# Peptides against a protein of PDB entry 3ZN8, part 82

Target 1, 125 residues: chain A of PDB entry 3ZN8
Amino acid sequence: LEEYDKIQKKMEDVMEGKGKLTLRDVYAQIIALRKMGPLSKVLQHIPGLGIMLPTPSEDQLKIGEEKIRRWLAALNSMTYKELENPNIIDKSRMRRIAEGSGLEVEEVRELLEWYNNMNRLLKMV

## One batch from the design tools (peptide; made by RFdiffusion4, then SolubleMPNN)

Design b2_p23_1_s3
Fold by OpenDDE base, seed 3:
Structure b2_p23_1_s3 (fold): chain B 125 residues (1-125), chain A 23 residues (1-23)
Amino acid sequence: as target 1 above (125 residues)
Amino acid sequence: STALLLLITSHLLPSLYKSLLLV
């Protein structure tokens, strides 16, 4: 419960324009969501989501779960400086993170692109 | 309203995760 309250407060600050979402915040949120169980259970805790978005197939849920595990491996291979300031991650840093996490460089790039898109969407709310 | 903001934030974040993971 305490972890959820901290994450929620951070999200409020970001939505109010008082802060920036970092990869550290993303990591904390993913870990908190993972404590609820698999992605299918997480989605069940979101009332009205099935009305707003198409219900994912079982195969899409499995792909999503695997993607989350890979992204956690990448995040665990980042430095604190990179987690706080993802914009410093250049090609050399991406390669190091990929090698350290056992991922392709393209998967690390995909995570960074996802983060950038999410951070843009949060600023539009 | 603080209550409305709390409701929006608690709902939007998981929905954004879902939408971006499935794209």
Scores: peptide ipSAE 0.151, ipTM 0.638, DockQ to the pose 0.108
Fold by OpenDDE base, seed 5:
Structure b2_p23_1_s3 (fold): chain B 125 residues (1-125), chain A 23 residues (1-23)
Amino acid sequence: as target 1 above (125 residues)
Amino acid sequence: STALLLLITSHLLPSLYKSLLLV
């Protein structure tokens, strides 16, 4: 419960323009979701999701679980400074993170692009 | 738990759904 309250407060602060979403915040969110169980269980706890979004197939859930695993590997290969300030991650840092995580550089780029899009979305609210 | 889920669903879940579930 305390971990959820911290994440909630951080997200509220970001939405109010009092803070910035970091990859550390993303990591904490993923870990908190993983504590609820597999992605299928997390989705079951979201009221109205089945009305707004198509129910994912078992194969889609497996792909989603693999994507989460790969992103966690990338995040675990980042330095504290990179997690707090993702904008410092250049091509050299992306290559190092990819090599350290056993991922393609493009997969690290995909995570960073997702993060950048999320941060833009939160600023529009 | 529920309050965090509300924040995630409103702002993060649509993008997360596209990135994680839609290949």
Scores: peptide ipSAE 0.154, ipTM 0.657, DockQ to the pose 0.133
Fold by OpenDDE base, seed 1:
Structure b2_p23_1_s3 (fold): chain B 125 residues (1-125), chain A 23 residues (1-23)
Amino acid sequence: as target 1 above (125 residues)
Amino acid sequence: STALLLLITSHLLPSLYKSLLLV
């Protein structure tokens, strides 16, 4: 409960322009969601999902779970400074993170692009 | 938390759905 309240407050602060989403916040959110169970169970607990979004297939859920696992590996390979200020992640840092996580550099780039898009979206809401 | 789930559904889930499940 306390973990969820902290995440919620952080997201509200970002939406109100009182803060920024960091990769530390992303990490905390993913871990909190994982405590609810696999992605399939998380989605089943969301009211109105079947109306708002297409129901994912079992194969799509498996792909999503694997992507979450890979993103967690990338996040675990980041320094505290990188998690708090993802904008410092240059090509050299991105390569190191990829090597440390066993990922392709492009997969690390995709995570950073997703983060940037998410942070932009939250500020526009 | 229902409030957290609503926040995720409205703002995070669409982007997550696209990035994790469709891409």
Scores: peptide ipSAE 0.155, ipTM 0.664, DockQ to the pose 0.134
Fold by OpenDDE base, seed 2:
Structure b2_p23_1_s3 (fold): chain B 125 residues (1-125), chain A 23 residues (1-23)
Amino acid sequence: as target 1 above (125 residues)
Amino acid sequence: STALLLLITSHLLPSLYKSLLLV
């Protein structure tokens, strides 16, 4: 609960323009969500989600769980400076992160693209 | 609005996580 409140406050600060979403914030959020249980249980705690998005199949939930594990491996292979300022991650850093996490470079790129899109969306609200 | 921020933080962000993880 305390970790979740810290994440909420951070997201509020970002939405108010007082801060920036970092990959450290993303990591903390993923860990907090994982403490709620499997992705299926997390989705059940989101009111109205079943109205806005189709209910995922069991296979889609398995794919989603695997993607979360892979992204956590990538995040665990990043330096503190990279987590706090993801914009410094060049091709060389991306390759190192991929090698250290056992991922393809394209999967690390996908995570960074997702982060950039999320941070843009938060600034538009 | 604090209410809008809470709605976005509690609902929109997790929904975006879901949508992007399943694509």
Scores: peptide ipSAE 0.159, ipTM 0.644, DockQ to the pose 0.119

Design b2_p23_1_s4
Fold by OpenDDE base, seed 3:
Structure b2_p23_1_s4 (fold): chain B 125 residues (1-125), chain A 23 residues (1-23)
Amino acid sequence: as target 1 above (125 residues)
Amino acid sequence: STALLLLITSHLLPSLYKSLKLL
């Protein structure tokens, strides 16, 4: 419960423009979501999602779960400085993170692109 | 509110799903 309240307050601060979303915040959020169980269970807790989006197939859920595990591996291979300021992650850092996590460099790039897009969306709310 | 956490997660998860669907 205490972890959820910290994550919620951080996200409120970011949406109000009082803070910046970091990859550390993303990591904490993914861990909190994983404590709710498999992605299928997480989706069941979001009212109206099943009305607005087609229910993902079992195969799509498995792909989603694998992607979450891969992103956690990448995040676990980042330094504290990289988690707090992802903009410092250059090609050399991306390669190191990929090698340390057992991922392709493209998968690390995709995570960073997702983060950048998410941080832009949260500033538009 | 758990509802606000769910709203925030409901923006994060669909973006994750869209990214997953493009792979």
Scores: peptide ipSAE 0.123, ipTM 0.644, DockQ to the pose 0.128
Fold by OpenDDE base, seed 5:
Structure b2_p23_1_s4 (fold): chain B 125 residues (1-125), chain A 23 residues (1-23)
Amino acid sequence: as target 1 above (125 residues)
Amino acid sequence: STALLLLITSHLLPSLYKSLKLL
């Protein structure tokens, strides 16, 4: 409960322009979701999802779980400075993170692009 | 419930939506 309340407050602060979303916040969020169990259990706790989206197939859930695992591997290979300020991640840092996580550089780039798009979206709300 | 919804709408949905669109 306390971990969820901290993440909620951080999200509210970011939406109000009082804070910045970091990759550390993303990491904490993924860990909190993993504590609830597999993605299938997490999705069951979302009101209205079954009305807005077709129930994901078992294969869709497996792909979603694998993507979460890959992003955690990338985040675990980042330094504290990179997690707090992802804008310092250049091509050299991106390659190091990919090598350390066993991922392609393109997958690390995808995570960073997603993070940048999320920060843009949160500024528009 | 609301914290979980905020977590999913902000962080997971864009990635999941892309992954689901590839199937």
Scores: peptide ipSAE 0.135, ipTM 0.635, DockQ to the pose 0.154
Fold by OpenDDE base, seed 1:
Structure b2_p23_1_s4 (fold): chain B 125 residues (1-125), chain A 23 residues (1-23)
Amino acid sequence: as target 1 above (125 residues)
Amino acid sequence: STALLLLITSHLLPSLYKSLKLL
């Protein structure tokens, strides 16, 4: 419960312009999500999802789980300084993170692009 | 927490689904 409240408050602070989303916040969110179980189990706990969105196929859930696993590997290969300030991640840092995580550099770039888009979206809400 | 699930579903999951659709 306490971990969830911290994550929620952080997201609220970002939406209110009182803070920024970091990759540490993303990491904490993914870990909290994983504690609930597989993505399939998490989705089953969301009221009204089946009426608002098409239910993901088993294959889509498997791809989603693999994407989460790969992003965790990338995040685990980042320094604390990079997690707090992702904007310092240059081409050399991306390559190191990719090599350390067993990912392609493009996959690390995609995570950073997703993070930038998410942080922008949260500031617009 | 229902609120955390709502935050994940409203922001994280749609972006994940979009990423999955592009793969």
Scores: peptide ipSAE 0.132, ipTM 0.639, DockQ to the pose 0.131
Fold by OpenDDE base, seed 2:
Structure b2_p23_1_s4 (fold): chain B 125 residues (1-125), chain A 23 residues (1-23)
Amino acid sequence: as target 1 above (125 residues)
Amino acid sequence: STALLLLITSHLLPSLYKSLKLL
């Protein structure tokens, strides 16, 4: 609960333009989500999600869980400097992160693209 | 929280779109 409140406050500060979302913030948020249990249980705790999104199939939940696991592996292979400033991650750094996590370079690129899109979205709110 | 919803939706959407052959 206390860790979740810190993450929520950080997201509010970013939405208000008082800060920047980092991959360290993303890592902390994913870990907090994992402590709630399987993705199916997490989705049950989100009010209105069952109205806005169709209930995912068991196979879709498995795909979602595997994607979370893969992104955590990538984040665990990043340096503190990369987590705090993901914009320094070039092709050489992406390859090192991919090799260290057992992922394809394309999957590391997808995580970075998602992070960039998230920062753009938070600035529009 | 809105932040948690944004994380989950943005994390899952690419995987869901791929599974549906939309990407």
Scores: peptide ipSAE 0.144, ipTM 0.635, DockQ to the pose 0.163

Design b2_p23_2_s2 (from b2_p23_2, 15 letters changed)
Fold by OpenDDE base, seed 3:
Structure b2_p23_2_s2 (fold): chain B 125 residues (1-125), chain A 23 residues (1-23)
Amino acid sequence: as target 1 above (125 residues)
Amino acid sequence: SEEEKRREQRRALLQLLYDLLRS
């Protein structure tokens, strides 16, 4: 929970233009969330979720949980330089990361796309 | 306000999480 609060402050700083979100931050966020337990438990601790979004089905939760574990494997296979500057990850790096994590290249690309979308949304707020 | 910004931030992050779960 302490780590989660630090991540929230980091995200607020990004929104204020005091920095940028990196994959290192994403990694820290995933670790913090995992410490809270399974996704179902995590979602229960998020105020206003039921008002903002429809409740995911049990199958969706299982898929999401597995995806998080897979993304964690990918992040564990990245170098510090890549985590801090994800924009340097080219096709060769993606393939290496995929092979090292036991994922398909498309899964690594999906993670990077998600990261890029998150960064854009934070800057728009 | 700062409170409004935080609420919007949370909404955005939750939306991304939901997209992750849905994909």
Scores: peptide ipSAE 0.142, ipTM 0.627, DockQ to the pose 0.355
Fold by OpenDDE base, seed 1:
Structure b2_p23_2_s2 (fold): chain B 125 residues (1-125), chain A 23 residues (1-23)
Amino acid sequence: as target 1 above (125 residues)
Amino acid sequence: SEEEKRREQRRALLQLLYDLLRS
């Protein structure tokens, strides 16, 4: 619950132009989510009677957990400058990150695309 | 409203995380 509040506060700061969602923030959010347990437990904290997401199956959680571990490996292989300013990550940096984390370059691209999509949504809403 | 905007942004983030778990 407390970890969720921290995530919410950060998102509010970004919305108000007081900050920017960085990969460092993504890292912190992933860790917080893991501490809270299944995503379904996090979803129940969303106020309102609107759209509810279905509860993921155990298999989905396992697959997601594996992807999270791989993304964390990538994040741990980034420099502080890259985490704070991901737009500087070019092909050379992606290759280094992939090699350092034991991932394919395509997996690093997937993480960055996910991050870019998240930023897009935060700006549009 | 500002509160509505914050709620929708939070929902969008959680949706992305949910999609991650499904993949």
Scores: peptide ipSAE 0.147, ipTM 0.644, DockQ to the pose 0.398
Fold by OpenDDE base, seed 5:
Structure b2_p23_2_s2 (fold): chain B 125 residues (1-125), chain A 23 residues (1-23)
Amino acid sequence: as target 1 above (125 residues)
Amino acid sequence: SEEEKRREQRRALLQLLYDLLRS
């Protein structure tokens, strides 16, 4: 998959965290974190997490891992242009992404909503 | 600083991911 390879080649640039957060950035971060191992292991490497937040149960970790996989499928089904500018994703694009990823349209919508919320929060930082 | 902003953004992202995973 050429789009996937293109994203991977630019991971270093994306991880610099320069500029506005895009889905490309989200994708890169997820991939980078996953390279560290299972989700449980990844969370252990986050400073202060165990102090500030309750430890997730095994079931929660499984749910989270599955959700990450599903969202990655959606991200892998997006064009580079969409990843860079998620705001262009309309209903038609959303449906295409859903179909390509084997997800429900609502799941793709949920991802985008989450991204929008994330952007709002990050802008406050 | 720009570096500080990037660090905070990364932290926020991780926090959001964690919240997602807990839900």
Scores: peptide ipSAE 0.141, ipTM 0.648, DockQ to the pose 0.463
Fold by OpenDDE base, seed 2:
Structure b2_p23_2_s2 (fold): chain B 125 residues (1-125), chain A 23 residues (1-23)
Amino acid sequence: as target 1 above (125 residues)
Amino acid sequence: SEEEKRREQRRALLQLLYDLLRS
């Protein structure tokens, strides 16, 4: 939690409300979720999801938490311009972000793909 | 409204996070 708070403070100037979902918004939401406590507790606060669906195993929670931690590292390695306009992130930028965060390029790609899927989902909402 | 949009965005994000954890 302390590590996440440090990242949050660093990105405080970037955190602004926006109509269109950006990685800046994603960052803010992830930090907010982490402040709620362990993932198991977080999932309990998701309306209509963890109620009827099978709950993740302990191992799955550990994997998920590690992935979130890695995503935060990637987000912290992005520029303000990239956070606000993720579509500008090409292969070169992706490689830089990966190297800066100590991640594999594929992990950064996965985050961006997730973000794109999120935007597609929002179009249906 | 913008407020409603933000609420839905949060819901959608949580949904995706949940799916990620289950995968």
Scores: peptide ipSAE 0.150, ipTM 0.666, DockQ to the pose 0.429

Design b2_p23_2_s3 (from b2_p23_2, 15 letters changed)
Fold by OpenDDE base, seed 5:
Structure b2_p23_2_s3 (fold): chain B 125 residues (1-125), chain A 23 residues (1-23)
Amino acid sequence: as target 1 above (125 residues)
Amino acid sequence: EREREEEERRRALLQMLDDLLRS
């Protein structure tokens, strides 16, 4: 609980342009977006999204909502240290996270891979 | 320049998140 409070308190410091994305940043952004409402409303607030992507179907929105829940479950199962430094997440940590989140280890691995790819891309910007 | 860079990063993040959430 204390770790979550720390994360929440630091949500305001997200994306200060320090050049490194963490899973905490990802978590905070997701939470912030979720406060705006369901995925459909969130997507409407993303500039240029309506131009770049077709309007999602109702089924796609449902899938998206479920995916958000799964990713949040994984993120909520991470320690603050892991969120700040995802590179420390080894196989043992992945298993713990998976068990805590009700996900398969492969899903956690995929999340981390996605994060790594995203962080790499953001560094190029 | 800093603000523009931050905005670009934010946009990239949001786009990538959207891609993730839509897949």
Scores: peptide ipSAE 0.150, ipTM 0.654, DockQ to the pose 0.485
Fold by OpenDDE base, seed 2:
Structure b2_p23_2_s3 (fold): chain B 125 residues (1-125), chain A 23 residues (1-23)
Amino acid sequence: as target 1 above (125 residues)
Amino acid sequence: EREREEEERRRALLQMLDDLLRS
């Protein structure tokens, strides 16, 4: 519950333009969300959201868990400067991160694309 | 209307996170 509240407050602050979503924030949020269990349960506690998402299958959870582990590996291979300012990550940095994390460059690119999509969404608020 | 838009965006963000955790 406490972690949930912290995440919610951070998200609200970012959505209100009071902050910027960084990959450091993403890392922290992913860790916190994983500790809380299925995100679907977390969503049920958000007032007004009314989201009834189907419960993921066990196989989907396993796949998701592995993907999260990979993304965390990528994040752990980034410098503080990159985590705070992901836009500086060029092809050379991306390749280094991929090599350091044991991932394909495409997987690192996917993470960055996801981040960019999140930032675009937050800026729309 | 603004509040509804903010809620929709919040929902979208959370859904994206959920999708990430599920895939």
Scores: peptide ipSAE 0.148, ipTM 0.651, DockQ to the pose 0.278
Fold by OpenDDE base, seed 1:
Structure b2_p23_2_s3 (fold): chain B 125 residues (1-125), chain A 23 residues (1-23)
Amino acid sequence: as target 1 above (125 residues)
Amino acid sequence: EREREEEERRRALLQMLDDLLRS
């Protein structure tokens, strides 16, 4: 319940533009939500959000689970400074993270691109 | 028009977060 409430509050703050989203935040949210199910279930309790996202199939969830596992490996290979300020991650850092996590550099880039897109959207909201 | 655009951006953000967890 405590983790649920924290995630909900963080999402509300993000939606209102009151907070900055870091990879540290992403990591914490993934860990907490993996135990509770899809984020959409949490969002159903946020007032003013009438958003219904499609429900994925079991196979799609399995694929997603593997992707999340890989991204968590990357996040676990980052320094605290990198998690707080992902923009400092250059090619050398990406290579280190990839090697430490057993991923390809392109997979790390994909994670960072996702974050950058998320941050862009957050600033526009 | 501005309100609709902001809502669409919020929906996109939420979708990205949910997609991270589900796909």
Scores: peptide ipSAE 0.127, ipTM 0.638, DockQ to the pose 0.195; fails the geometry check
Fold by OpenDDE base, seed 3:
Structure b2_p23_2_s3 (fold): chain B 125 residues (1-125), chain A 23 residues (1-23)
Amino acid sequence: as target 1 above (125 residues)
Amino acid sequence: EREREEEERRRALLQMLDDLLRS
């Protein structure tokens, strides 16, 4: 719960242009969510979800949960410098991260692309 | 104004979660 509050404050700072979303923040968020239980349980605790998003099917939840676990493995394979500044991750770093996490390089690239998109979205809000 | 800020935070979080689930 404490971790969740810190994440929310960080997101607020990012939306106000006072901060930057990092992969460290993403990591912290994933950990906080996992402490709340399965994705289905987490989603049930988010007010307004039903009006904002279609309810994912059970299969979609399972796929999403597996993807989160994979991304967590990738994040665990990153250095602190990379987590704080993902833009420094070049092809060599991506390959190392992929090998360390048991992922394909393309999966690591997908994570980084997702991060970049999220960071842009937060700045637009 | 506080309610609006909370709503924005909630929306951002939901968007992040949605992306995780649908990616």
Scores: peptide ipSAE 0.140, ipTM 0.638, DockQ to the pose 0.361; fails the geometry check

Design b2_p23_2_s4 (from b2_p23_2, 13 letters changed)
Fold by OpenDDE base, seed 1:
Structure b2_p23_2_s4 (fold): chain B 125 residues (1-125), chain A 23 residues (1-23)
Amino acid sequence: as target 1 above (125 residues)
Amino acid sequence: EEQEREKKRQQKLLELLWELLRS
């Protein structure tokens, strides 16, 4: 609960000028950030700028990096319409995305649930 | 200057995404 409150406040600053976050936005941002190097290096360049995060272990970083990579595969398998409006993604679309990305359907559901949580946080701001 | 501001904004977004991912 405390972490969610912190995220909500910081999201106001991040979303300034946009007001809404789509999967297209997430996809574009992750791609841009990955060009900066490993996740650990990127996070290192945010001293006090965002949320005070505990220092992750090497194993945690690897897990996070792999998860992001898998989600990028899923995002890369989505249509433009799905990226702009994830609400249209039904069971049939999820199955197609999973097959196209080499992921389990449950992994795609997890991504969508994560996105929905992000949107709920934004709406609370 | 504008590019640097956008870079920082993107980094901040990644931080938030990371925080949500681990929760």
Scores: peptide ipSAE 0.178, ipTM 0.665, DockQ to the pose 0.217
Fold by OpenDDE base, seed 3:
Structure b2_p23_2_s4 (fold): chain B 125 residues (1-125), chain A 23 residues (1-23)
Amino acid sequence: as target 1 above (125 residues)
Amino acid sequence: EEQEREKKRQQKLLELLWELLRS
């Protein structure tokens, strides 16, 4: 709960009061930032990170990097309509996305659950 | 300069997304 509150506050600033984020937005941002190198390199360029959030360990960074990579594969396998409106993704679509990305269906479900949680936080602002 | 500001904003967004991911 505490972590979510911190993230919500920061997201409000980052999103400039838009109050909504789609998977297309997430995908576009991640792709742009991947050009800057690994997650550890990206995070070190953010001032005040160590003050606002616990500093992740090296192992945690590696895990996060791999997770992002896998989710990017899933996002690459989604249609435009799915990226814009993820709530339309049913069991059949999840299976297609999973197979296309080389992931388990449960991993795709996890991504969607993560997105739903993020979107709920933004709507609460 | 404007491009640099946008990159920083994107970096912050990625940070937030990653933090939510690991929670």
Scores: peptide ipSAE 0.181, ipTM 0.658, DockQ to the pose 0.198
Fold by OpenDDE base, seed 5:
Structure b2_p23_2_s4 (fold): chain B 125 residues (1-125), chain A 23 residues (1-23)
Amino acid sequence: as target 1 above (125 residues)
Amino acid sequence: EEQEREKKRQQKLLELLWELLRS
């Protein structure tokens, strides 16, 4: 519950001035952040990160970097329509995305589940 | 300015992403 409330607060901050978060938005933000360098470098530029989040270990950063890389590959394999409306992604689309990105279908499903969880939390705020 | 606001938004989104990735 505590973690839930924390996530909700951060989602509120992210969505200030915005009405909806799509995968296109996520995609655009990831691309923008990648211009700043690797995840470890980007995280170092986030004020108060050490207070708001547990300090990630080097191994955790590597895992996170790889995860973002994989999800970015999936996002690159999505159509504009899918990025705008991820809810239309069915099993066939997931398989196509997985094949195009070199990922397992389960990894694509995980990304979509993550997105769905975000949206559920946003609706509860 | 708008650029600073966008930067903050991006950072908050990254924090959110990181927290969700860790869970």
Scores: peptide ipSAE 0.169, ipTM 0.653, DockQ to the pose 0.245
Fold by OpenDDE base, seed 2:
Structure b2_p23_2_s4 (fold): chain B 125 residues (1-125), chain A 23 residues (1-23)
Amino acid sequence: as target 1 above (125 residues)
Amino acid sequence: EEQEREKKRQQKLLELLWELLRS
């Protein structure tokens, strides 16, 4: 719990000045960061993170990177309006996004749930 | 230089998102 609270605080610092996190923000950042290399290299640039949390295994990093790639595909299939206001995404929109991205509807739902949870956590900090 | 700073900021955000994802 303490470790998670620290992550939330750091997230707040990163988001400071940006207001509410949107999927557009997530999309833009993922695109920008794909040039930085594998997640293992990216994670090395967060001070204290490796000390506070267990380092993910190589397999976990691969799984995570694949998941991010899938989410990026979903994001690419969203409209600007959906990226800015993900709460408007209903079952019909989720199905369209899933079909457009080659994902299962459940995967799109998972992304949206993750986003909602993250926003909720940011508001708690 | 400013572009590099922004890139680092974005990187940090992605890393934090990753940590939240695996939680």
Scores: peptide ipSAE 0.173, ipTM 0.658, DockQ to the pose 0.219; fails the geometry check

